# Peptides against a protein of PDB entry 5HOI, part 74

Target 1, 351 residues: chain A of PDB entry 5HOI
Amino acid sequence: FRYMPFSPAGTPFGFTDRRYLTMNEVGYVSTVKNSEQYSITVSFFDVGRFREYHFEDLFGYDLCFLNEKGTLFGQSKTGQIQYRPHDSIHSNWTKIIPLQAGERITSVAATPVRVIVGTSLGYFRSFNQFGVPFAVEKTSPIVALTAQNYRVFSVHYSQFHGLSYSLSELGTSSKRYYKRECPLPMSLPNINSDMKKDANLDYYNFNPMGIKSLFFSSYGDPCIFGSDNTLLLLSKWRSPEESKWLPILDSNMEIWKMSGGKETTDIHVWPLALAYDTLNCILVKGKHIWPEFPLPLPSEMEIRMPVFVKSKLLEENKAILNKKNEIGADTEAEEGEEDKEIQIPVSMAAE

## One batch from the design tools (peptide; aimed at target 1 I255 E300)

Design b1_p26_1 (made by RFdiffusion4)
Pose (drawn by RFdiffusion4):
Structure b1_p26_1 (pose): chain A 322 residues (1-190, 198-318, 341-351), chain P 26 residues (1-26)
Amino acid sequence: FRYMPFSPAGTPFGFTDRRYLTMNEVGYVSTVKNSEQYSITVSFFDVGRFREYHFEDLFGYDLCFLNEKGTLFGQSKTGQIQYRPHDSIHSNWTKIIPLQAGERITSVAATPVRVIVGTSLGYFRSFNQFGVPFAVEKTSPIVALTAQNYRVFSVHYSQFHGLSYSLSELGTSSKRYYKRECPLPMSLPNDANLDYYNFNPMGIKSLFFSSYGDPCIFGSDNTLLLLSKWRSPEESKWLPILDSNMEIWKMSGGKETTDIHVWPLALAYDTLNCILVKGKHIWPEFPLPLPSEMEIRMPVFVKSKLLEENKEIQIPVSMAAE
Amino acid sequence: SLETIKERLEADRDPTTYPLLKSLVE
């Protein structure tokens, strides 16, 4: 099996010279093939806070992660990473991650206080926001990484367990695991979207902590999974809290559509900040549309019953209250 | 249309959604 470079809400090139590296509630990072180099553009949705800028990529970064304080870039092959703070007060720094034979950087993540690099051999290299290394750790092969403040949500893969996840906190003292390689019941992919599933074999469209600090993941099944009770290991449950396909179906008047798709950015309490994509492909295009907000709904709505009550989709009060 | 669906999504609100989710996660 070949590991692919992962970034949250990343898009493939397809038949174009540009794609999105990473995308969330802060903004979007795109890259354009420029003859022999690349042109990286860092954009923001709150235009008032941060200024959109661009720079020339002489390395071919294919890994990226965006937070409110800076942008982290990475090259899956050469192992070079660069952290660019949004403010000009703080300097950019660059490091090169050691990579063995065939070892690839599969995912990177950054917070205002931590920088995380994961490799295909299971190396977990962590730094502060300035590049000072804390410890190098060997774990299962990492395929996806996201972080919030001091906590890290890592998704692992092997030929035995399949997909597993680890939830840990990088404290000032030492590293503590909340959950260590527990089952991750995310639906795997099972065509016009072939380009995407080569770029992202797992179908992990994005993963992120919620605004309140709960791990979330959005697989190819277009269902938002939230990790409940992660503080008590014996009570951990993955809860499906939004069937985005059902919501587009309800708002489209019960009509099956093949051109409307959801691209996850982040979860804010009960609202999924997303990009509504219209077209044949399931990933967003250029220019990027304005973010939309989709309220989470428990998957308790049956299509057949909803069609009877309407004879937008009106929901029976008895069912809506449930 | 896509604009109509977006407006319908952003107008769809329920005050009991977040309390229900909070009870499951805490």

Design b1_p26_1_s1 (made by RFdiffusion4, then SolubleMPNN; from b1_p26_1, 14 letters changed)
Fold by OpenDDE base, seed 1:
Structure b1_p26_1_s1 (fold): chain B 351 residues (1-351), chain A 26 residues (1-26)
Amino acid sequence: as target 1 above (351 residues)
Amino acid sequence: SVEEIIKKMEEDKDPSTLPRLLSLIN
């Protein structure tokens, strides 16, 4: 296992010279490799609210976090971080994070009020929005971070304990934990089953945890989207004993429903954010499970608990077809395995 | 309960249960 730099909804280069460093509901950050240099572009979905900008990256930033006020960049090996406000009124700042031998920055997060750096040795470093140090804490190895306002959702990995998560608030005087290194019930990518396709191996080498993204919902609930394409939401996190992960969307089930019950292998959900009851996402069509260039327009997918089983829906539709055939005795319509569009119940098809 | 709402979503196939589920998530 190797600790890789993680950014929310970041994509690999694959066979291209370009990738997305991060994307969310605010926008997307792309990097283009030009020899030993990189050109970074920060693009926005709300073009009326924000102006796209670009710059030359001489450091090879491999970590990124985008928010409504600025973009945080990081270099996993050198420990360099840079914050770039979107507004020209505020100056860019740079800092070098001290790293031990073999230590890597594994994730960075930024809000309008906090900057967070997590490392492969489990150093959790917090700063204000101006890069002034707030605290340093030693935790289990950090593999992913996201933050909203003063709240931080961190994912940790140990070879002995697997995945865990923390939910904390970085107040003005102290860090409060709502959850501290609790088990995270997310499946890791299965190398033996999932790596049958070269594209899956490339993605696994880029992101061995299979965490496509993590974010806070519009209501401030921690969300994570794994390699199983299930959106997990942490419910009741304010009540430590009542807190549970809810599978609020099986995106593979939703794609199957949208396809009229056809098994599709060329449509993929790429998560951006959870806004109210809708997953903001990119619908990716192609061989790669991640968006290519140009970026498709975001789509909205209504959250639905995965209460329906494909097999039951197939059986129900088969029973409906058999009843129709019993009423219409005279048409010996041959049992051609026509990929008969499964009648998805209107309550499931109203997307 | 969330379990009763899930059960009702399975029985009724009613999308109107989703807003009620969301109210219990928070």
Scores: peptide ipSAE 0.005, ipTM 0.319, DockQ to the pose 0.110
OpenDDE base, seeds 2, 3, 4, 5: peptide ipSAE 0.000, 0.000, 0.005, 0.000; ipTM 0.329, 0.321, 0.319, 0.312

Design b1_p26_1_s2 (made by RFdiffusion4, then SolubleMPNN; from b1_p26_1, 12 letters changed)
Fold by OpenDDE base, seed 4:
Structure b1_p26_1_s2 (fold): chain B 351 residues (1-351), chain A 26 residues (1-26)
Amino acid sequence: as target 1 above (351 residues)
Amino acid sequence: SLEEIRKKMEADKDPNTLPRLLALTE
């Protein structure tokens, strides 16, 4: 297994010279390769609140985290990190993270008050927003990080134990764990089924865990969106014994519903954030499961527990159609039964 | 807070929304 640099909702280059380093509810960070240089653009969804800015990247940043106050960049191989406040009042800072032989920065996260760096050897490094270090801890190998305020959600990988997660609070004096390296019940990409399309293989090589994104909800609950396109939310994390992952959205089911019960293979959900009861996402249409350029406008998808089975909905809809046909038996039954859009009950359709 | 979640949940009419799901798991 190879540890790859992970950023929330980051996209591969594919066959292009450009990719998204990260995206979330605040905005999106793009990089364009020009020979040995990169041009980075930090763009915002709320253009009234923030001004887009760009800079030349001589280091080839492959890690990024965007928040409301600044952007954290990292270079997985060199250990260089840079924090760029959106406000020009605050100075940019750069730091080199010491890496051992073969060690990589695998993920970075930033809040207005904390900067976090995770590595392939499980080094968890914490800083304040000015790059002043707090602590270094050794954990299981870190594959993904996100943070909100003082809270950090980390995903770990071991060849022996698979995926685990931690939830911690980075206070001023100490790190508190709510969850420490607990099993993460997320499905990994299935190479045999999912990799039949070259585009999926390219994405797997970029992100072998299939973690499209991870974030905190607006309520401060850890969320993860895997290769199965299911949004998992960690409920009751304040009670260690009662804590559970809830599959709060099957986005494949929701796309199937939105398509009138048609199997679609060209529409993909790209997660940005969870705001209350809505998944903020990009609806991607095309061969790639990730957004290309230009970025489509964000969409909202109402979260729903996957209680409904497609087969039952099809049977119920067929039974409703048969009853309508029994009542309507006096008018011409034209043979085109297979292409009829399934009326999904409004109570089952995302509004 | 859990209480802000609960208050929003009481306002949410749909039994399938996240707030209500969190309450049903309590």
Scores: peptide ipSAE 0.006, ipTM 0.313, DockQ to the pose 0.097
OpenDDE base, seeds 1, 2, 3, 5: peptide ipSAE 0.000, 0.000, 0.000, 0.005; ipTM 0.315, 0.311, 0.330, 0.324

Design b1_p26_1_s3 (made by RFdiffusion4, then SolubleMPNN; from b1_p26_1, 11 letters changed)
Fold by OpenDDE base, seed 1:
Structure b1_p26_1_s3 (fold): chain B 351 residues (1-351), chain A 26 residues (1-26)
Amino acid sequence: as target 1 above (351 residues)
Amino acid sequence: SVEEIVKKLEADKDPSTLPRLLSLIE
């Protein structure tokens, strides 16, 4: 296993010279490779609130986190991090994170008040927004980070224990854990089934954990979107014994519903954020499961518990069609079974 | 049944997350 640099909703280069370093509800950060240099662009969805900016990257930043106040960059091998405020009032700062031999920065996160660095050896480093260090903690190897205000959601990987998660709050004087290295009930990418498509191999080599993104909801609940395209939300995290992961959206089921029950292999959900009851996402059309250039406009997908089974919906629709054919003897319209739009019952479209 | 899942989710109401999840299922 190789620890790869992770950024929320980051994309691979693939066969191109460009990729997204990160994207979320605020915007998207792109990088273009030019020989040994990179040109980075920080773009925003709210063009009235923020101004797009670009700069030349001589370090080859492979880690990124975007928030409403600035962008954090990191270089996984050198340990260099840079914070760039969006507003010109605040200065950029750069720091080198000390790395041991073979240690890499695996993820970075930034809020308006905290900067977090996680490593392949499980070093959890916390800073204020000005790069002043608070603490260093040793945890299980960190593979992903996100943060909102003072709260941090971290994903850990052990070869012996698989995926775990922590939920912590970085106060002024102390770190509080709500959850500490608890099992994460997310499936890892199935190398044997998924690697049959070259596009899946490229993505697996970029992100072997299959974590497309992780974020906090607008209510401050930890969310994770894996390779199974299911959005998991951590409910009741304030009550350690009552906390559970809820599968609040099966995006493959929603695409199947939106297609009138046609199996589509060319439409993919790319998660950005959870705002109230809607997943903000990019609907990707094509062979790659990740967005290419130009970035499509964000779409909203209503969250729904995956209560319905496709087979049952297909059986009910076949039963309705058979009843219609028994009543309507005369119109042999050979509309092929494949083209019949599945009438999703209004209850199933509201549930 | 869907109703039993809804009732279990209702009994498990986190007042921050579950009222909206239920308004999507009712």
Scores: peptide ipSAE 0.000, ipTM 0.336, DockQ to the pose 0.048
OpenDDE base, seeds 2, 3, 4, 5: peptide ipSAE 0.000, 0.000, 0.000, 0.000; ipTM 0.327, 0.338, 0.327, 0.333

Design b1_p26_1_s4 (made by RFdiffusion4, then SolubleMPNN; from b1_p26_1, 11 letters changed)
Fold by OpenDDE base, seed 1:
Structure b1_p26_1_s4 (fold): chain B 351 residues (1-351), chain A 26 residues (1-26)
Amino acid sequence: as target 1 above (351 residues)
Amino acid sequence: SVEEIKKLAEADKDPSTLPRLLALVE
């Protein structure tokens, strides 16, 4: 297994010289490779609130986290991090994280009040927004981080135990755990089934955990979106014994519904954020499961518990068609069986 | 403590860390 740098909704280069370092509800960070240099652009969805900015990257930043106040960059091998406030009133700062031999920064996160660095050896480093360190803790190897305000959601990996997660709050004087290295019920990418397409192998080599993104909801609940395209939400995390992961959206099911029950292999959901009851996402059309350039406009997808069984909906529609044929309506609509729009029961769509 | 501040600054290869930490406890 190889630890790779993770950023929320980051994309691989593929066969191109450009990729997204990260994207979320605030905006998207792109990098273009020019020989040994990189050109980074920080773009925003709210163009009235934020101004796009650009800079030359001499370090080859491969980690990024975007928030409403600034962008954190990191270089996984050198340990260099840079925080760039969006407002020119605040100064940029650069720092070198001490790395051991073979250690990598695997993930970074930033809020308006905290900066977090996680490593392949499980070093969890916390800073304030000015890069002043608070603490260093050793955990299981960190593979992904996100943060909202003072709260941190961390994903850990062990070769023996698989994926685990922690949920913590970084106060001024102490770290509080709500969850500490608890099992994460997310499936890892299946190399044998999913790697039949070269594009999936390229994505797996970029992101071996298959975590497309992780974020906090608008209500402050940890969310994760894996390779199975299911959005998991951590419910009741304030009550450790009652806490559970809820599959609040099967995006493959929603795309199947939107296509009228046709198997679509060319439409993919790319997660950005969860705002109230809607997944903010990019609907990706094409061969790659990730957004290309230019970035499509964000779409909203209503969250729905995956209560629909495709087989049952297909059987119900076949039964309706057979009843229509028995009633002797001579409508020779030879619309092929594959092209018939599946009527999804409106009552189960609204719950 | 000043010793904890020094230890935090030594854990950080940024030479600006120690001055920035000291300025928070003054």
Scores: peptide ipSAE 0.008, ipTM 0.345, DockQ to the pose 0.010
OpenDDE base, seeds 2, 3, 4, 5: peptide ipSAE 0.000, 0.007, 0.000, 0.000; ipTM 0.224, 0.342, 0.277, 0.235; seeds 2, 4 fail the geometry check

Design b1_p26_2 (made by RFdiffusion4)
Pose (drawn by RFdiffusion4):
Structure b1_p26_2 (pose): chain A 322 residues (1-190, 198-318, 341-351), chain P 26 residues (1-26)
Amino acid sequence: FRYMPFSPAGTPFGFTDRRYLTMNEVGYVSTVKNSEQYSITVSFFDVGRFREYHFEDLFGYDLCFLNEKGTLFGQSKTGQIQYRPHDSIHSNWTKIIPLQAGERITSVAATPVRVIVGTSLGYFRSFNQFGVPFAVEKTSPIVALTAQNYRVFSVHYSQFHGLSYSLSELGTSSKRYYKRECPLPMSLPNDANLDYYNFNPMGIKSLFFSSYGDPCIFGSDNTLLLLSKWRSPEESKWLPILDSNMEIWKMSGGKETTDIHVWPLALAYDTLNCILVKGKHIWPEFPLPLPSEMEIRMPVFVKSKLLEENKEIQIPVSMAAE
Amino acid sequence: SSSVFEHFSEKKHHSFAETLYKLVHE
């Protein structure tokens, strides 16, 4: 099996010279093939706070993670990473991650206080926001990483367990695991979208902590999974809290559509900030549309019953209250 | 199609937040 470089909400090149590196509630990072180099553009949705800028990529960064304080870039092959703070007060710094034979950097993540690099051999290298290393750890092969403040949500893969996740906190003292390689019941992919599933074999469209600090993941099944009761290991449950396919179906008047797709950015309490993509492909294009907000709904709505009540999709009060 | 884009472009008020919190943490 070949591990692919992962970034939250990243898009493939397809038949173009540009794609999105990473995408969330803060903004979007795109890269354009420029003859022999690349042109990286860092954009923001709150235009008033941060200024959109661009720079020339002489290395070919294919890994990226965006937070409110800076942008982290990474190269899956050479192992070079660069953290660019949004403000000009703080300097950019660059490090090169040691990579063994065939070892690839599979995912990177950054917070205002931590920088995380994961490799295909299971190396977990953590730094502060300035590049000072804390500890190098060996874990299962990492395929996806996201972080919030001091906490890290990592997704692992092997030939035995399949897809597992670890939830840990990088405290000032030492590293503490909340959950260590527990089952991750995310649906795996089972065609026009072949370009995407080569770029992202797991189908993990994005994963992120919620606005209140709960781990979330959005697989190819277009269902938002939220980790409930992660503080008590014996009570941990993955809860499906939004069937985005059902919502598009309800808003479209019960019509099956093959051109409307959801691209996850982040979860804010009960609202999924996303990009509504119209077209044959399931990933967003250029220019990037304005973010949309989709309220979460428990998957308790049956299509057949909803069609009877309407004879937008009107929902019976008795069912809506449930 | 147009109604989907009109509906989801509206700002939301987080009315289900407390129910979701109770479900997740209690």

Design b1_p26_2_s1 (made by RFdiffusion4, then SolubleMPNN; from b1_p26_2, 16 letters changed)
Fold by OpenDDE base, seed 1:
Structure b1_p26_2_s1 (fold): chain B 351 residues (1-351), chain A 26 residues (1-26)
Amino acid sequence: as target 1 above (351 residues)
Amino acid sequence: MDNVFKKLSKPLDHKKAEELKKLINE
């Protein structure tokens, strides 16, 4: 097994001189190989909010994480990382992560307030947005990272235990775990079935875990999209005993339905983000399971919220309504069974 | 599993379903 650099929704070069380093709901980062150099472009879906920018990469960045405030780059072998704010008011910074012999940076993540570096030896390094270090922790080998605000979703791999995950919060003074190296019920790529198509071999050589992407939902739930094209959402993560992975979308089944029940072997879902009950994704047509150039426009797939998440939102909305009614006057307003559209409280994203 | 997936998937909106049908039929 070889630890490979992972970036969310990153693509291989294949037979081309270009690939996507990462993509999400904010945009996409591409790199083009020019002899011994690389040309990096940071592109955005909201062209009114952000300006595309380009730079020459002399280091060969193979790790990337894009957020609304900047782009984090990393070089897996040298340990170099660079943060580039989208706003020119803030300066770029570069740092070298000390690596042991044979250690590699396997994943990087950045939020407006945190930078996280994970390695093949399980070093978890945390920084602020200016590259000031907070801590170094040793965990099981890290294979993937994503982050939202102060929260980090990490995927770990052990030869003996397979895939595990952690969910942590990076305060200023301490790291809190909500989940620590718990089993991740995601299927690994089956070498015998999935690799029989030459087009898949290049992808699994690039990404041997088959993790197409991982992200936080708009509600702050950890999401992962594996080689089985199933979107998993971590439900009830605040309640350690009640926490579970929910298969919220089978994208192969959705493609099959949308095709009118035709077997479509040349259409693939490439995940970007989960916004509410909608998977933002790229629909890929062709032999490769990943998007090529030019990037197709993002598509959305509607996901029905799992009954248990909907029931909690109903209970929480009832509890909020009851609290509002306990603070409001004694008026016996009748139990009109109006199908009040479940206003999903925006507040659940902040706690 | 299949019965949970069948209940949890909404169809794409009509426009995106048409865009996908175009992609499938091209």
Scores: peptide ipSAE 0.007, ipTM 0.419, DockQ to the pose 0.054
OpenDDE base, seeds 2, 3, 4, 5: peptide ipSAE 0.007, 0.005, 0.007, 0.007; ipTM 0.420, 0.379, 0.365, 0.416; seeds 2, 5 fail the geometry check

Design b1_p26_2_s2 (made by RFdiffusion4, then SolubleMPNN; from b1_p26_2, 14 letters changed)
Fold by OpenDDE base, seed 5:
Structure b1_p26_2_s2 (fold): chain B 351 residues (1-351), chain A 26 residues (1-26)
Amino acid sequence: as target 1 above (351 residues)
Amino acid sequence: MQQVFEKLSKKREHKNAEKLFELIHE
């Protein structure tokens, strides 16, 4: 197994000279390969609040995390990190993370108050927003990080134990754990089923864990979106005994419903963030499961627990169609193309 | 408040259905 650099919603180059390093609700960071150099652009969805900027990357940054105050970059092999505030009030800073032989930075995260670096050997390094170190902790190998304010969601991988997660608070004096290396009930990509399409092979070579993104919701709950296109939310994490992962959205089921029950194989959900009860995402059309260039405008998808079984909905719709045909046999069918709106049952609001 | 949420939900569902329709027919 090779630990690959992970960034939230990052895309591979594929056969192109460009990719997204990261994207979320704030914006998207792209890199273009120009011979031996890279040009990085930091773009924003709120063009009234933020100004797009670019710079030349001589280091080949392969890790990125974007927040409302700045962008963190990292180079997985060299251990170089750079923080770039979006404003001109605060200066950019660069630091080298000491790496052992064969160690890689696997993920980075940044909030307005914390910078976090995770490695393939399980070194968890914390800094303030100015790059001043707080602590170094040894954990299981880190494969993904996200952070909100002082809170960190980390995903770990062991060849013996599979995926685990931690949820921690990085206070001023100490680290508090809410969860520490607990089992993560996320499905890993099935090489034999998911890789049967050549277009998916490039993605899983780039991201072997199939974690498309991880983030905190607007309510501060850890979220993860895997290769199965299911959004998982960690509920009740403040109560250790009551904490559970909820499958709050099956995006393949929602695409199927929105398509009028048509099986679509060329439409993909790319997750950005969870705002209230709505997944902010990119709807991607094409062979690749990830966004290409230019980036499509974000879409909103309401969260709904996957309570519906496709087979039952198809049987109910078939029964409704058969009843319409039995009643309609006595009225001259003006073949109006009545849009066969599948009456999607009103989502039971989660209690 | 609930009626405003239902109207916003329906308007979002319609916008997503329109975008998906555009994507299916492109």
Scores: peptide ipSAE 0.028, ipTM 0.605, DockQ to the pose 0.038
OpenDDE base, seeds 1, 2, 3, 4: peptide ipSAE 0.028, 0.011, 0.011, 0.010; ipTM 0.607, 0.458, 0.454, 0.441; seed 1 fails the geometry check

Design b1_p26_2_s3 (made by RFdiffusion4, then SolubleMPNN; from b1_p26_2, 16 letters changed)
Fold by OpenDDE base, seed 3:
Structure b1_p26_2_s3 (fold): chain B 351 residues (1-351), chain A 26 residues (1-26)
Amino acid sequence: as target 1 above (351 residues)
Amino acid sequence: MEQVFEKTSKKRSHEKKEELLELIHN
């Protein structure tokens, strides 16, 4: 296993000169390789609220986190971080994070009030929005971070214990834990099934954990979207004993439903955010499981617990078709071979 | 008949969505 730099919904270069460093509900950050430098563009979905901007990156930023107030950049090997407010009223700041030999920044997060840096050795560094340090804590190795306001969701990885998570609040005086290095019941990418498609190998080399994104919901609940394309939400996290991970969306099931029950291998969900009861996402069409250029418009997908089994839906549809054929065999109407789209019963779409 | 089925489907979809939101937040 190798610790890689993680950013929410970040994409690999693949065979191209460009990639997305990060994307979420606010916008998307792209980088284009231009000889020995990179050109970074910060783009927004709300073009009335925000102005797109670009700059030359001489450092090769491979970490990014976008919020409504600014963009945090990081370089995983050098330890350089830069915060760029979207508003020109506030100054950009740059800082070097001290790294040990072989240590890398693995993830960064920023809110309007906090900056967080996580490393491959499990150093958790917290700052205010102006880059003033609060604390350094030693945790298990950090593989992913997200933050909302004062709250931080961190994912940790140990070769011995697998995935764990922490949920913490970064107050003014102290860090409070709601959850501390608890087991994370997320499936890791299966090397034998998921990586057999050459198109996916580049992605899992870029992101070995298969965490497509992690974010807080609009209600402030931790969400994670893994390689299984299932959205997990941490429910009841305020009550340590009652807290549970809920599978609130199987996006592969939803794509299968949207396709009229046809197996589609060329449509992929790329998660951005959870707003109330809808997953904001990019529907990717093509060979790669990640969005290419230009970025498609975001789509909405309603959350629903995956109670339905595809096999049962197919059996029930076959039983309905057989009953229609038994009843229709007495009426010789030459109604043409209309494409046998599996009409998912509206009752099962609503259940 | 179709309009009654569509109304009943929309109502069941809304009730299950409320139950899901209750399961998430309560």
Scores: peptide ipSAE 0.029, ipTM 0.565, DockQ to the pose 0.180
OpenDDE base, seeds 1, 2, 4, 5: peptide ipSAE 0.028, 0.027, 0.028, 0.027; ipTM 0.570, 0.574, 0.581, 0.566

